# Designs tried in a protein design run: peptides against a protein of PDB entry 5VVV. Part 49

Target 1, 276 residues: chain A of PDB entry 5VVV
Amino acid sequence: FLCGVVEGFYGRPWVMEQRKELFRRLQKWELNTYLYAPKDDYKHRMFWREMYSVEEAEQLMTLISAAREYEIEFIYAISPGLDITFSNPKEVSTLKRKLDQVSQFGCRSFALLFDDIDHNMCAADKEVFSSFAHAQVSITNEIYQYLGEPETFLFCPTEYCGTFCYPNVSQSPYLRTVGEKLLPGIEVLWTGPKVVSKEIPVESIEEVSKIIKRAPVIWDNIHANDYDQKRLFLGPYKGRSTELIPRLKGVLTNPNCEFEANYVAIHTLATWYKSN
Target 2, 276 residues: chain A of PDB entry 5VVV as posed
Amino acid sequence: FLCGVVEGFYGRPWVMEQRKELFRRLQKWELNTYLYAPKDDYKHRMFWREMYSVEEAEQLMTLISAAREYEIEFIYAISPGLDITFSNPKEVSTLKRKLDQVSQFGCRSFALLFDNIDHNMCAADKEVFSSFAHAQVSITNEIYQYLGEPETFLFCPTEYCGTFCYPNVSQSPYLRTVGEKLLPGIEVLWTGPKVVSKEIPVESIEEVSKIIKRAPVIWDNIHANDYDQKRLFLGPYKGRSTELIPRLKGVLTNPNCEFEANYVAIHTLATWYKSN

## One batch from the design tools (peptide; made by RFdiffusion4, then SolubleMPNN)

Design b1_p12_7_s1 (from b1_p12_7, 4 letters changed)
Fold by OpenDDE base, seed 4:
Structure b1_p12_7_s1 (fold): chain B 276 residues (1-276), chain A 12 residues (1-12)
Amino acid sequence: as target 1 above (276 residues)
Amino acid sequence: SVKERMQKAALE
């Protein structure tokens, strides 16, 4: 069971010292996972093709080593979906080389994120792939196999919540393709019925699990504030029955952008997790 | 960017 934090918000990423402090807190609270997915980290999303500099490499190596020191699984995410051509072997090779570099930093767990992108393929991809889901699954499977089938590999679908599913969760051709074609060792991220789900009913998890043919990892936006930085979500982790725990592969909270605001959010997630 | 604003708005 993956339980911890995803740094998955838009806005100023956390500094390395904040991330190290996070790992210390996660260990203390018996949480086990950090997903590196800061939307405004240039080489994560907008410039995903760009290799890390020597200085950036040193920082990431230090961060990954710190995660290991605190027994936290460090998952490196990349979001190539803004401008990747899935059918272009050069793009696939570029993605491979980027993840090879991160593997050299000592990273062993990875994620491919296709959230917050347009649902349209380019003309070249339409000639090769039957659908957008087929294109995403193809590259995800190829990368997963290329990396030697890492123990933890995550996929974030474009339809990552109930409200983004067309026509709905149980009938989505996109999610059906993901469920049928995504290799079984790859985990699927999900935010619940909504992007920010006030509640995540058990029935909603059963519904998505059926179509994706696996228990999801919850990317939980309950404490996310990147959509309204004038608000801080300081309340407890709630609206999730502990009956979800045996039906999930994990829960990763995407909390407030302000690192200092997240004590209650993360601590109460830990309490929730340990209450099962 | 406009894209980032639209993406942030999807969280509401």
Scores: peptide ipSAE 0.067, ipTM 0.826, DockQ to the pose 0.411
Fold by OpenDDE base, seed 3:
Structure b1_p12_7_s1 (fold): chain B 276 residues (1-276), chain A 12 residues (1-12)
Amino acid sequence: as target 1 above (276 residues)
Amino acid sequence: SVKERMQKAALE
């Protein structure tokens, strides 16, 4: 069971010292996972093709080593979906080389994120793939296999919550394709009925699990505030029954952008997880 | 919700 934090918000990424402090807190609270997915880290999303410099490599190596020291699984995410051409072998090879570099830093767990992108394929991809889901699954499976089928590999769908599913969760052709064609060793991220789900009912997890043919990992935006800079959510982790735990592969909270505001968010997640 | 739209609008 993956339990911890996703750094998945828009806005200023956390600094390396904050991330190391996070790992110490995660260990202390018996949490086990950190997903590196900062939307405004340039080489994560907008410039996903760009290799890390020597200085950036040293920082990432140090960060990954710190995660290992605290027994935290470091998952490196990349979000190529803004401008990747799925049918272009050069794009696929570029993605492979980027993830090879991160593998050399000692990273063993990875994620491909296709959240927050347009549903339209380019003309070249439409000639090769039957749908956007087919294109995403194809590259995800290829990367997963290329990396030697790492123990932890995550996929974030474009339809990552109930409100983004067309026509709905149980009838989504996109999620059906993901469920049927995504390799079984790849985990699927999900935010619940909404992007920011006040509640995640057990029945809603049973519904999505059926179509994706696996238990999801919750990307939990309950404490996210990147959408409203004037808002801090300092309340406890709530609206999730502990009956979800046996029905999930994990829970990763995407908390407030302000690192110091997240004590209650992360601590109450840990209490929730241990209460099972 | 407005929240859902704002997270998505941060992409624009």
Scores: peptide ipSAE 0.054, ipTM 0.794, DockQ to the pose 0.183
Fold by OpenDDE base, seed 1:
Structure b1_p12_7_s1 (fold): chain B 276 residues (1-276), chain A 12 residues (1-12)
Amino acid sequence: as target 1 above (276 residues)
Amino acid sequence: SVKERMQKAALE
């Protein structure tokens, strides 16, 4: 069971010292996972093709080493979906080289994220792939196999919540394709019925699990404030029955942008997890 | 939701 934090918000990324402090807290609270997915980290999303410089490499190696020191699984995410051409072998090779570099930093766990992108393929991809889901699954499976089938590999679908599913969760052709064609060793991220789910009912997890043919990892936006930084979400982790735990592969909370605001959010997630 | 609107705006 993956339990911890995803740094997955828009806005200023956390600094390396904040991330190291997070790892100390995660270990202390018996949580085990950190997903590196900061939207405004340039080489994560907007400039995903760009290799890390020597200085950036040293920082990431130090961060990954710190995660290992605190027994936290460091998952490196990349979000190529803004402008990748899935059918272009040069794009696939560029993605491979980027993940090879991160593997050299000592990273062993990875994620491909296709959240918050346009639903339309370019003309070249339409000639090769039957649908957007087929294109995403193709590259994800290829990368997963290329990396030697790492123990932890995550996929974030474009339809990552109930409100984004067309026509709905159980009938989505996109999620059906993901469930049927995504390799079984790849985990699927999900935010619940909504992007920010006030509640995640057990029945809603059973519904999505059926179509994706696996238990999801919850990307939980309950404490996310990137959509309204005038607000801080300081309340406890709630609206999730502990009956979800045996029906999930994990829970990763995407909390407030302000690192210092997240004590209650993360601590109460840990209490919830240990109550099973 | 507000977050959904902000996410869509980040795509435009």
Scores: peptide ipSAE 0.066, ipTM 0.817, DockQ to the pose 0.141
Fold by OpenDDE base, seed 5:
Structure b1_p12_7_s1 (fold): chain B 276 residues (1-276), chain A 12 residues (1-12)
Amino acid sequence: as target 1 above (276 residues)
Amino acid sequence: SVKERMQKAALE
């Protein structure tokens, strides 16, 4: 069971010292996972093709080493979906080289994120792939196999919550394709019925699990505040029955952008997790 | 929701 934090918000990323402090807290609270997915980290999303510099490499190696020191699984995410051409072998090779570089930093767990992108394929991809889901699954499976089938590999679908599913969760052709064609060793991220779900009913997890043919990892936006700069979410982790735990592969909370605001959010997630 | 609108607005 993956339990911890995803740094997955828009806005100023956390500094390396904050991330190290996070790992210390995660260990102390018996949580086990950190997903690196800061939307405004340039080489994560907007400039995903760009290799890390020597200085950036040193920082990432230090961060990954710190995660290992605190027995936290470090998952490196990349979000190529803004401008990748899935059918272009040069794009696939560029993605492989980027993940090779990160693997050299000591990273062993990875994620491909296709959240918050346009649902339309370019003309070249339409000639090769039957749908957007087919294109995403193809590259994800290829990368997963290329990396030697790492123990932890995550996929974030474009339809990552109930409200983004067309026409709905149980009838989504996109999620059906993901469920049927995504290799079984790849985990699927999900935010619940909504992008920010006040509640995640057990029935909603059973519904999505059926179509994706696996238990999801919850990307939990309950404490996310990147969408409202005037609010801090300081309340406890709630609206999730502990009956979800045996029906999930994990829970990763995407909390407030302000690192200092997240004590209650993360601590109460840990209490929730340990209460089962 | 305000949340869905801001994610959409961050993409526009």
Scores: peptide ipSAE 0.064, ipTM 0.816, DockQ to the pose 0.147; fails the geometry check

Design b1_p12_7_s2 (from b1_p12_7, 4 letters changed)
Fold by OpenDDE base, seed 5:
Structure b1_p12_7_s2 (fold): chain B 276 residues (1-276), chain A 12 residues (1-12)
Amino acid sequence: as target 1 above (276 residues)
Amino acid sequence: SVKERFREAALA
């Protein structure tokens, strides 16, 4: 069971010292996972093709080593979906080289994120792939196999919550393709019925699990505030029955952008997780 | 939704 934090918000990323402090807190609270997915980290999303510099490499190696020191699984995410051409072998090769570099930093767990992108394929991809889901699954499976089938590999679908599913969760052709064609060792990220789900009912997890043919990892935006800079979410982790735990592969909270605001959010997630 | 506004702002 993956339990911890995803740094998955828009806005100023956390500094390396904050991330190290996070790992210390995660260990102390018996949480086990950190997903690196800061939307405004340039080489994560907007410039995903760009290799890390020597200085950036040293920072990432230090961060990955710190995660290992605190027994936290460090998952490196990349979000190529803004401008990748899935059918172009050069793009696939570029993605492979980027993940090879991160593997050399000591990273062993990875994620491909296709959240917050347009649902339309370019003309070249339409000639090769039957749908956007087929294109995403193809590259995800290829990358997963290329990396030697790492123990932890995550996929974030473009339809990552109930409200983004067309026509709905149980009838989505996109999620059906993901469920049927995504290799079984790849985990699927999900935010619940909404992008920010006040409640995540057990029935909603059973519904999505059926179509994706696996238990999801919750990307939990309950404490996310990137969308409203005037608000801090300081309340406890709530609206999730502990009956969800045996039906999930994990829970990763995407909390407030302000690192200092997240004590209650993360601590109460840990209490929830240990209450089984 | 809130991310829809950020998505709208990032896609605009």
Scores: peptide ipSAE 0.078, ipTM 0.816, DockQ to the pose 0.140; fails the geometry check
Fold by OpenDDE base, seed 2:
Structure b1_p12_7_s2 (fold): chain B 276 residues (1-276), chain A 12 residues (1-12)
Amino acid sequence: as target 1 above (276 residues)
Amino acid sequence: SVKERFREAALA
């Protein structure tokens, strides 16, 4: 069971010292996972093709080493979906080289994120793939196999919550393709009924699990505030029955952008997890 | 494009 934090917000990323402090807290609270997915990290999303500099590499190596020290699984995410051409072998090779570099930093767990992107493929991809889901699954499976089938490999669908599913969760052709064609060793991220879900009912997890043919990892935006800098979410992790735990592969909370605001959010997630 | 996550979060 993956339980911890996804740094998945827009805005100023956490500094390396905050991330190290996070790992210490995660260990202390018996949480086990950190997903590196800061949207405004240039080489994560906008410039996903760009290799890390020597200085950036040193920082990431230090961060990954710190995660290992605290027994936190460091999952490196990349979001190539803004402008990748899925059918272009050069793009696939570029993605492979980027993940090879991160593997050299000591990273062993990875995520491919296709959240918050346009649903349209380019003309070249339409000639090769029957749908956007087929294109995403193809590259994800290829990368997963290329990396030697890492123990933890995550996929974030473009339809990552109930409100983004067309026509709905159980009837989504996109999610059906993901469920049928994504290799079974790849985990699927899910956010619940909405982008910010007040509640995640058990029935909603059963519904998505059926179509994706696996238990999801929750990317939980209950404490996310990147959409409103005037708000801080200081309340407890709630609206998730502990009956979800045996039906999930994990829960990763995407909390407030302000690192210092997240004590209650993360601590109460830990309490929730240990209450099962 | 307005990030879909921000739009949905504003409606939540």
Scores: peptide ipSAE 0.074, ipTM 0.831, DockQ to the pose 0.511
Fold by OpenDDE base, seed 1:
Structure b1_p12_7_s2 (fold): chain B 276 residues (1-276), chain A 12 residues (1-12)
Amino acid sequence: as target 1 above (276 residues)
Amino acid sequence: SVKERFREAALA
């Protein structure tokens, strides 16, 4: 069971010292996972093709080493979906080289994120792939196999919540393709019925699990504030029955942008997890 | 939508 934090918000990424402090807290609270997915880290999303500089490499190596020191699984995410051409072998090779570099930093766990992108493929991809889901699954499977089938590999679908599913969760052709064609060793991220789910009913997890043919990892936006930085979400982790735990592969909370605001959010997630 | 708000935050 993956339990911890995803740094997955828009806005200023956390600094390396905040991330190290997070790892100390995660270990202390018996949480086990950190997903590196900061939207405004340029080489994560906007400039995903660009290799890390020597200085950036040193920082990431230090961060990954710190995660290992605190027995936290460091998952490196990349979000190529803004402008990748899935059918272009050069794009696939560029993605491979980027993840090879991160592997050299000592990273062993990875994620491909296709959240918050346009649902339309370019003309070249439409000639090769039957649908957007087919294109995403193809590259994800290829990368997963290329990396030697790492123990933890995550996929974030473009339809990552109930409200984004067309026509609905159980009938989505996109999620059906993901469930049928995504390799079984790849985990699927999900935010519940909504992007920010006030509640995640057990029945809603059973519904999505059926179509994706696996238990999801919850990307939980309950404490996210990137959509309204005038607000801080300081309340407890709530609206999730402990009956979800045996039906999930994990829970990663995407909390407030302000690192210092997240004590209650993360601590109460840990309490919830231990109550199973 | 919430997605639009995330996009607005990405453009800010």
Scores: peptide ipSAE 0.070, ipTM 0.823, DockQ to the pose 0.143
Fold by OpenDDE base, seed 3:
Structure b1_p12_7_s2 (fold): chain B 276 residues (1-276), chain A 12 residues (1-12)
Amino acid sequence: as target 1 above (276 residues)
Amino acid sequence: SVKERFREAALA
């Protein structure tokens, strides 16, 4: 069971010292996972093709080593979906080389994120793939296999919550393709009925699990505040029954952008997880 | 913006 934090917000990424402090807190609270997915980290999303410099490589190696020291699984995410051409073998090769570099830093767990992108393929991809889901699954499976089928590999769908599913969760052709074609060793990220789900009912997890043919990992935006700069949610982790735990592969909280505001968010997630 | 879409979906 993956339990911890996703750094998945828009805005200023956390600094390396904050991330190391996070790992210490995660270990202390018996949480086990950190997903590196900062939307405004340039080489994560906007410039996903760009290799890390020597200085950036040293920082990432140090960060990954720190995660290992605290027994935290470091998952490196990349978000190529803004401008990737799925049918272009050069794009696939570029993605492979980027993930090879990160693997050389000692990273063993990875994620491909296709959240917050347009649903339309370019003309070249439409000639090769039957749908956007087919294109995403194809590259995800290829990368997963290329990396030697790592123990932890995550996929974030474009339809990552109930409100983004067309026509709905149980009838989504996109999610059906993901469920049928995504290799079984790849985990699927999900935010619940909404992007920011006040509640995640057990029945809603049973519904999505049926179509994706696996238990999801919750990307939990309950404490996210990147969408509203006036909002700071300091309340406890709530609206999630502990009956979800046996029905999930994990829960990763995407908390407030302000690192120091997240004590209650992370601590109460840990309490929730241990209460099962 | 991507943030606006996230905001709209969070408020829906």
Scores: peptide ipSAE 0.062, ipTM 0.797, DockQ to the pose 0.824

Design b1_p12_7_s3 (from b1_p12_7, 4 letters changed)
Fold by OpenDDE base, seed 4:
Structure b1_p12_7_s3 (fold): chain B 276 residues (1-276), chain A 12 residues (1-12)
Amino acid sequence: as target 1 above (276 residues)
Amino acid sequence: SVKERMQEAALA
């Protein structure tokens, strides 16, 4: 069971010292996972093709080593979906080289994120792939196999919540393709019925699990404030039955952008997880 | 939600 934090918000990323303090807190609270997915990290999303500099490499190596010191699984995410051509072998090779570099930093767990992107394929991809889901699954499977089938590999679908599913969760052709074609060792991220789910009913997890043919990892936006930085979400982790735990592969909370605001959010997630 | 709209707007 993956339980911890995703740094997955828009806005200023956390500094390395905040991330190290996070790992210390995660260990202390018996949580086990950090997903590196900061939307405004240029080399994560906007410039995903760009290799890390020597200085950036040293910082990431130090961060990955700190995660290991605190027994926290460091998952490196990349979001190539803004401008990748899935059918172009050069793009696939560029993605491979980027993940090879991160593997050299000592990273062993990875994620491909296709959240918050246009649903339209380019003309070249339409000639090769039957659908957007087929293109995403093809590259995800290829990268997963290329990396030697890492123990932890995550996929974030474009339809990552109930409100983004067309026509709905159980009838989505996109999620059906993901469930049928994504290799079984790849985990699927999900935010619940909504992007920010006030509640995640058990029945909603049973519905998505059936179509994706696996238990999801919850990307939980309950404490996310990137959409309204005038608000801080200081309340407890709530609206999730402990009956979800045996039906999930994990829960990763995407909390407030302000690192200092997240004590209650993360601590109460840990209490929730240990209460099962 | 507001976040859904902002994410939809980040797609535009």
Scores: peptide ipSAE 0.062, ipTM 0.802, DockQ to the pose 0.145
Fold by OpenDDE base, seed 5:
Structure b1_p12_7_s3 (fold): chain B 276 residues (1-276), chain A 12 residues (1-12)
Amino acid sequence: as target 1 above (276 residues)
Amino acid sequence: SVKERMQEAALA
């Protein structure tokens, strides 16, 4: 069971010292996972093709080493979906080289994120792939196999919540293709019925699990505030039954942008996790 | 959400 934090918000990323403090807190609270997915990290999303500099490499190696010191699984995410051509072997090779670099930093766990992108394929991809889901699954399976089938590999679908599913969760051709064609060792990220789910009913997890043919990892936006910087979500982790725990592969909270605001959010997630 | 707005802004 993956339990911890995703740094997955828009806005100023956390500094390396905040991330190290996070790992110390995660260990203290018997949480085990950190997903590196900061949307405004340039080489994560907008400039995903760009290799890390020597200085950036040293910082990432230090961060990955710190995660290991605190027994936290460090998952490196990349979001190529803004401008990748899935049918172009040069793009696939560029993605492979980027993940090879991160593997050299000592990273062993990875994620491919296709959230918050256009649902339309380019003309070249339409000639090769039957649908957008087929294109995403093809590259994800190829990358997963290329990396030697790492123990933890995550996929974030473009339809990552109930409100983004067309026509709905149980009838989505996109999620059906993901469930049928994504390799069984790849985990699927999900935010619940909504992008920011006030509640995640057990029945909603049973519904999505059926179509994706696996238990999801919850990307939980309950404490996310990137959408309203005038608000801080200081309340407890709630609206999730502990009956979800045996029906999930994990829960990663995407909390407030302000690192200092997240004590209650993360601590109460840990209490929730231990209560099962 | 920012995600929905960023999707709308990336589609705009």
Scores: peptide ipSAE 0.068, ipTM 0.797, DockQ to the pose 0.211
Fold by OpenDDE base, seed 1:
Structure b1_p12_7_s3 (fold): chain B 276 residues (1-276), chain A 12 residues (1-12)
Amino acid sequence: as target 1 above (276 residues)
Amino acid sequence: SVKERMQEAALA
């Protein structure tokens, strides 16, 4: 069971010292996972093709080593979906080289994210792939196999919550293709019925699990404030039954942008996880 | 949602 934090918000990324402090807190609270997915980290999303500099490489190697010191699984995410051409072998090769570089930093766990992108393929991809889901699954499976089938590999679908599913979760052709064609060793990220789910009912997890043919990892936006920087979410982790735990592969909370605001959010997630 | 608006702004 993956339990911890995703740094998955828009806005200023956490500094390396905050991330190291997070790992210390995660270990202390018997949480085990950190997903590196900061939207405004340039080489994560907007400039995903760019290799890390020597200085950036030293920082990431130090961060990955710190995660290992605290027994935290460091998952490196990349979000190429803004401008990738899935049918272009050069784009696939560029993505492979970027993940090879991160593998050399000592990273062993990876995520490929297709959240918050246009649902339309370019003309070149439409000639090769029958749907957007087929394009995403093709590259995800190829990257997963290329990396030697890592123990932890995550996929974030473009339809990552109930409100984004067309026509709905159980009938989505996109999620059906993901469930049928995504390799079984790849985990699927999900935010619940909504992007920010006040509640995640058990029945809603049973519905999505059936179509994706696996238990999801929850990307939980309950404490996310990137959408309203005038608000801090200081309340406890709530609106999730402990009956979800045996029906999930994990829970990763995407908390407030302000690192110092997240004590209650993360601590109460840990209490929830241990209560099962 | 407001987060959906951030998605729209990231797609624009």
Scores: peptide ipSAE 0.067, ipTM 0.802, DockQ to the pose 0.136; fails the geometry check
Fold by OpenDDE base, seed 3:
Structure b1_p12_7_s3 (fold): chain B 276 residues (1-276), chain A 12 residues (1-12)
Amino acid sequence: as target 1 above (276 residues)
Amino acid sequence: SVKERMQEAALA
């Protein structure tokens, strides 16, 4: 069971010292996972093709080593979906080389994120792939196999919540393709019925699990505030029955952008996880 | 941000 934090917000990423302090807190609270997915980290999303510099490589190696020291699984995410051409072998090769570099930093766990992108494929991809889901699954499976089938590999779908599913969760052709074609060793990220789910009913997890043919990992935006700069949610982790735990592969909270605001968010997630 | 817009659109 993956339980911890995703740094998955828009806005200023956390500094390396904040991330190390996070790992110490995660260990202390018996949480086990950190997903590196900062949307405004240039080489994560906007410039995903660019290799890390020597200085950036040293920082990432140090961060990954610190996660290991605190027994925290460091998952490196990349979000190529803004401008990748899925049918172009050079794009696939560029993505492989980027993840090879991160593998050399000692990273062993990875994620491909296709959240917050347009559902339309380019003309070249439409000639090769039957749908956007087929294109995403194809590259995800190829990368997963290329990396030697890592123990932890995550996929974030473009339809990552109930409100983004067309026509709905159980009838989505996109999620059906993901469930049928995504290799079984790849985990699927999900935010619940909404992007920010006030509640995640057990029945809603049973519904999505059926179509994706696996238990999801919850990307939980309950404490996210990147969508409203005036919002600060300091309440406990709630609206999730502990009956979800046996039906999930994990829960990763995407908390407030302000690192110091997240004590209650992360601590109450840990209490929830241990209450089962 | 794009997520702000996507989150706002999903909260609306």
Scores: peptide ipSAE 0.052, ipTM 0.794, DockQ to the pose 0.569

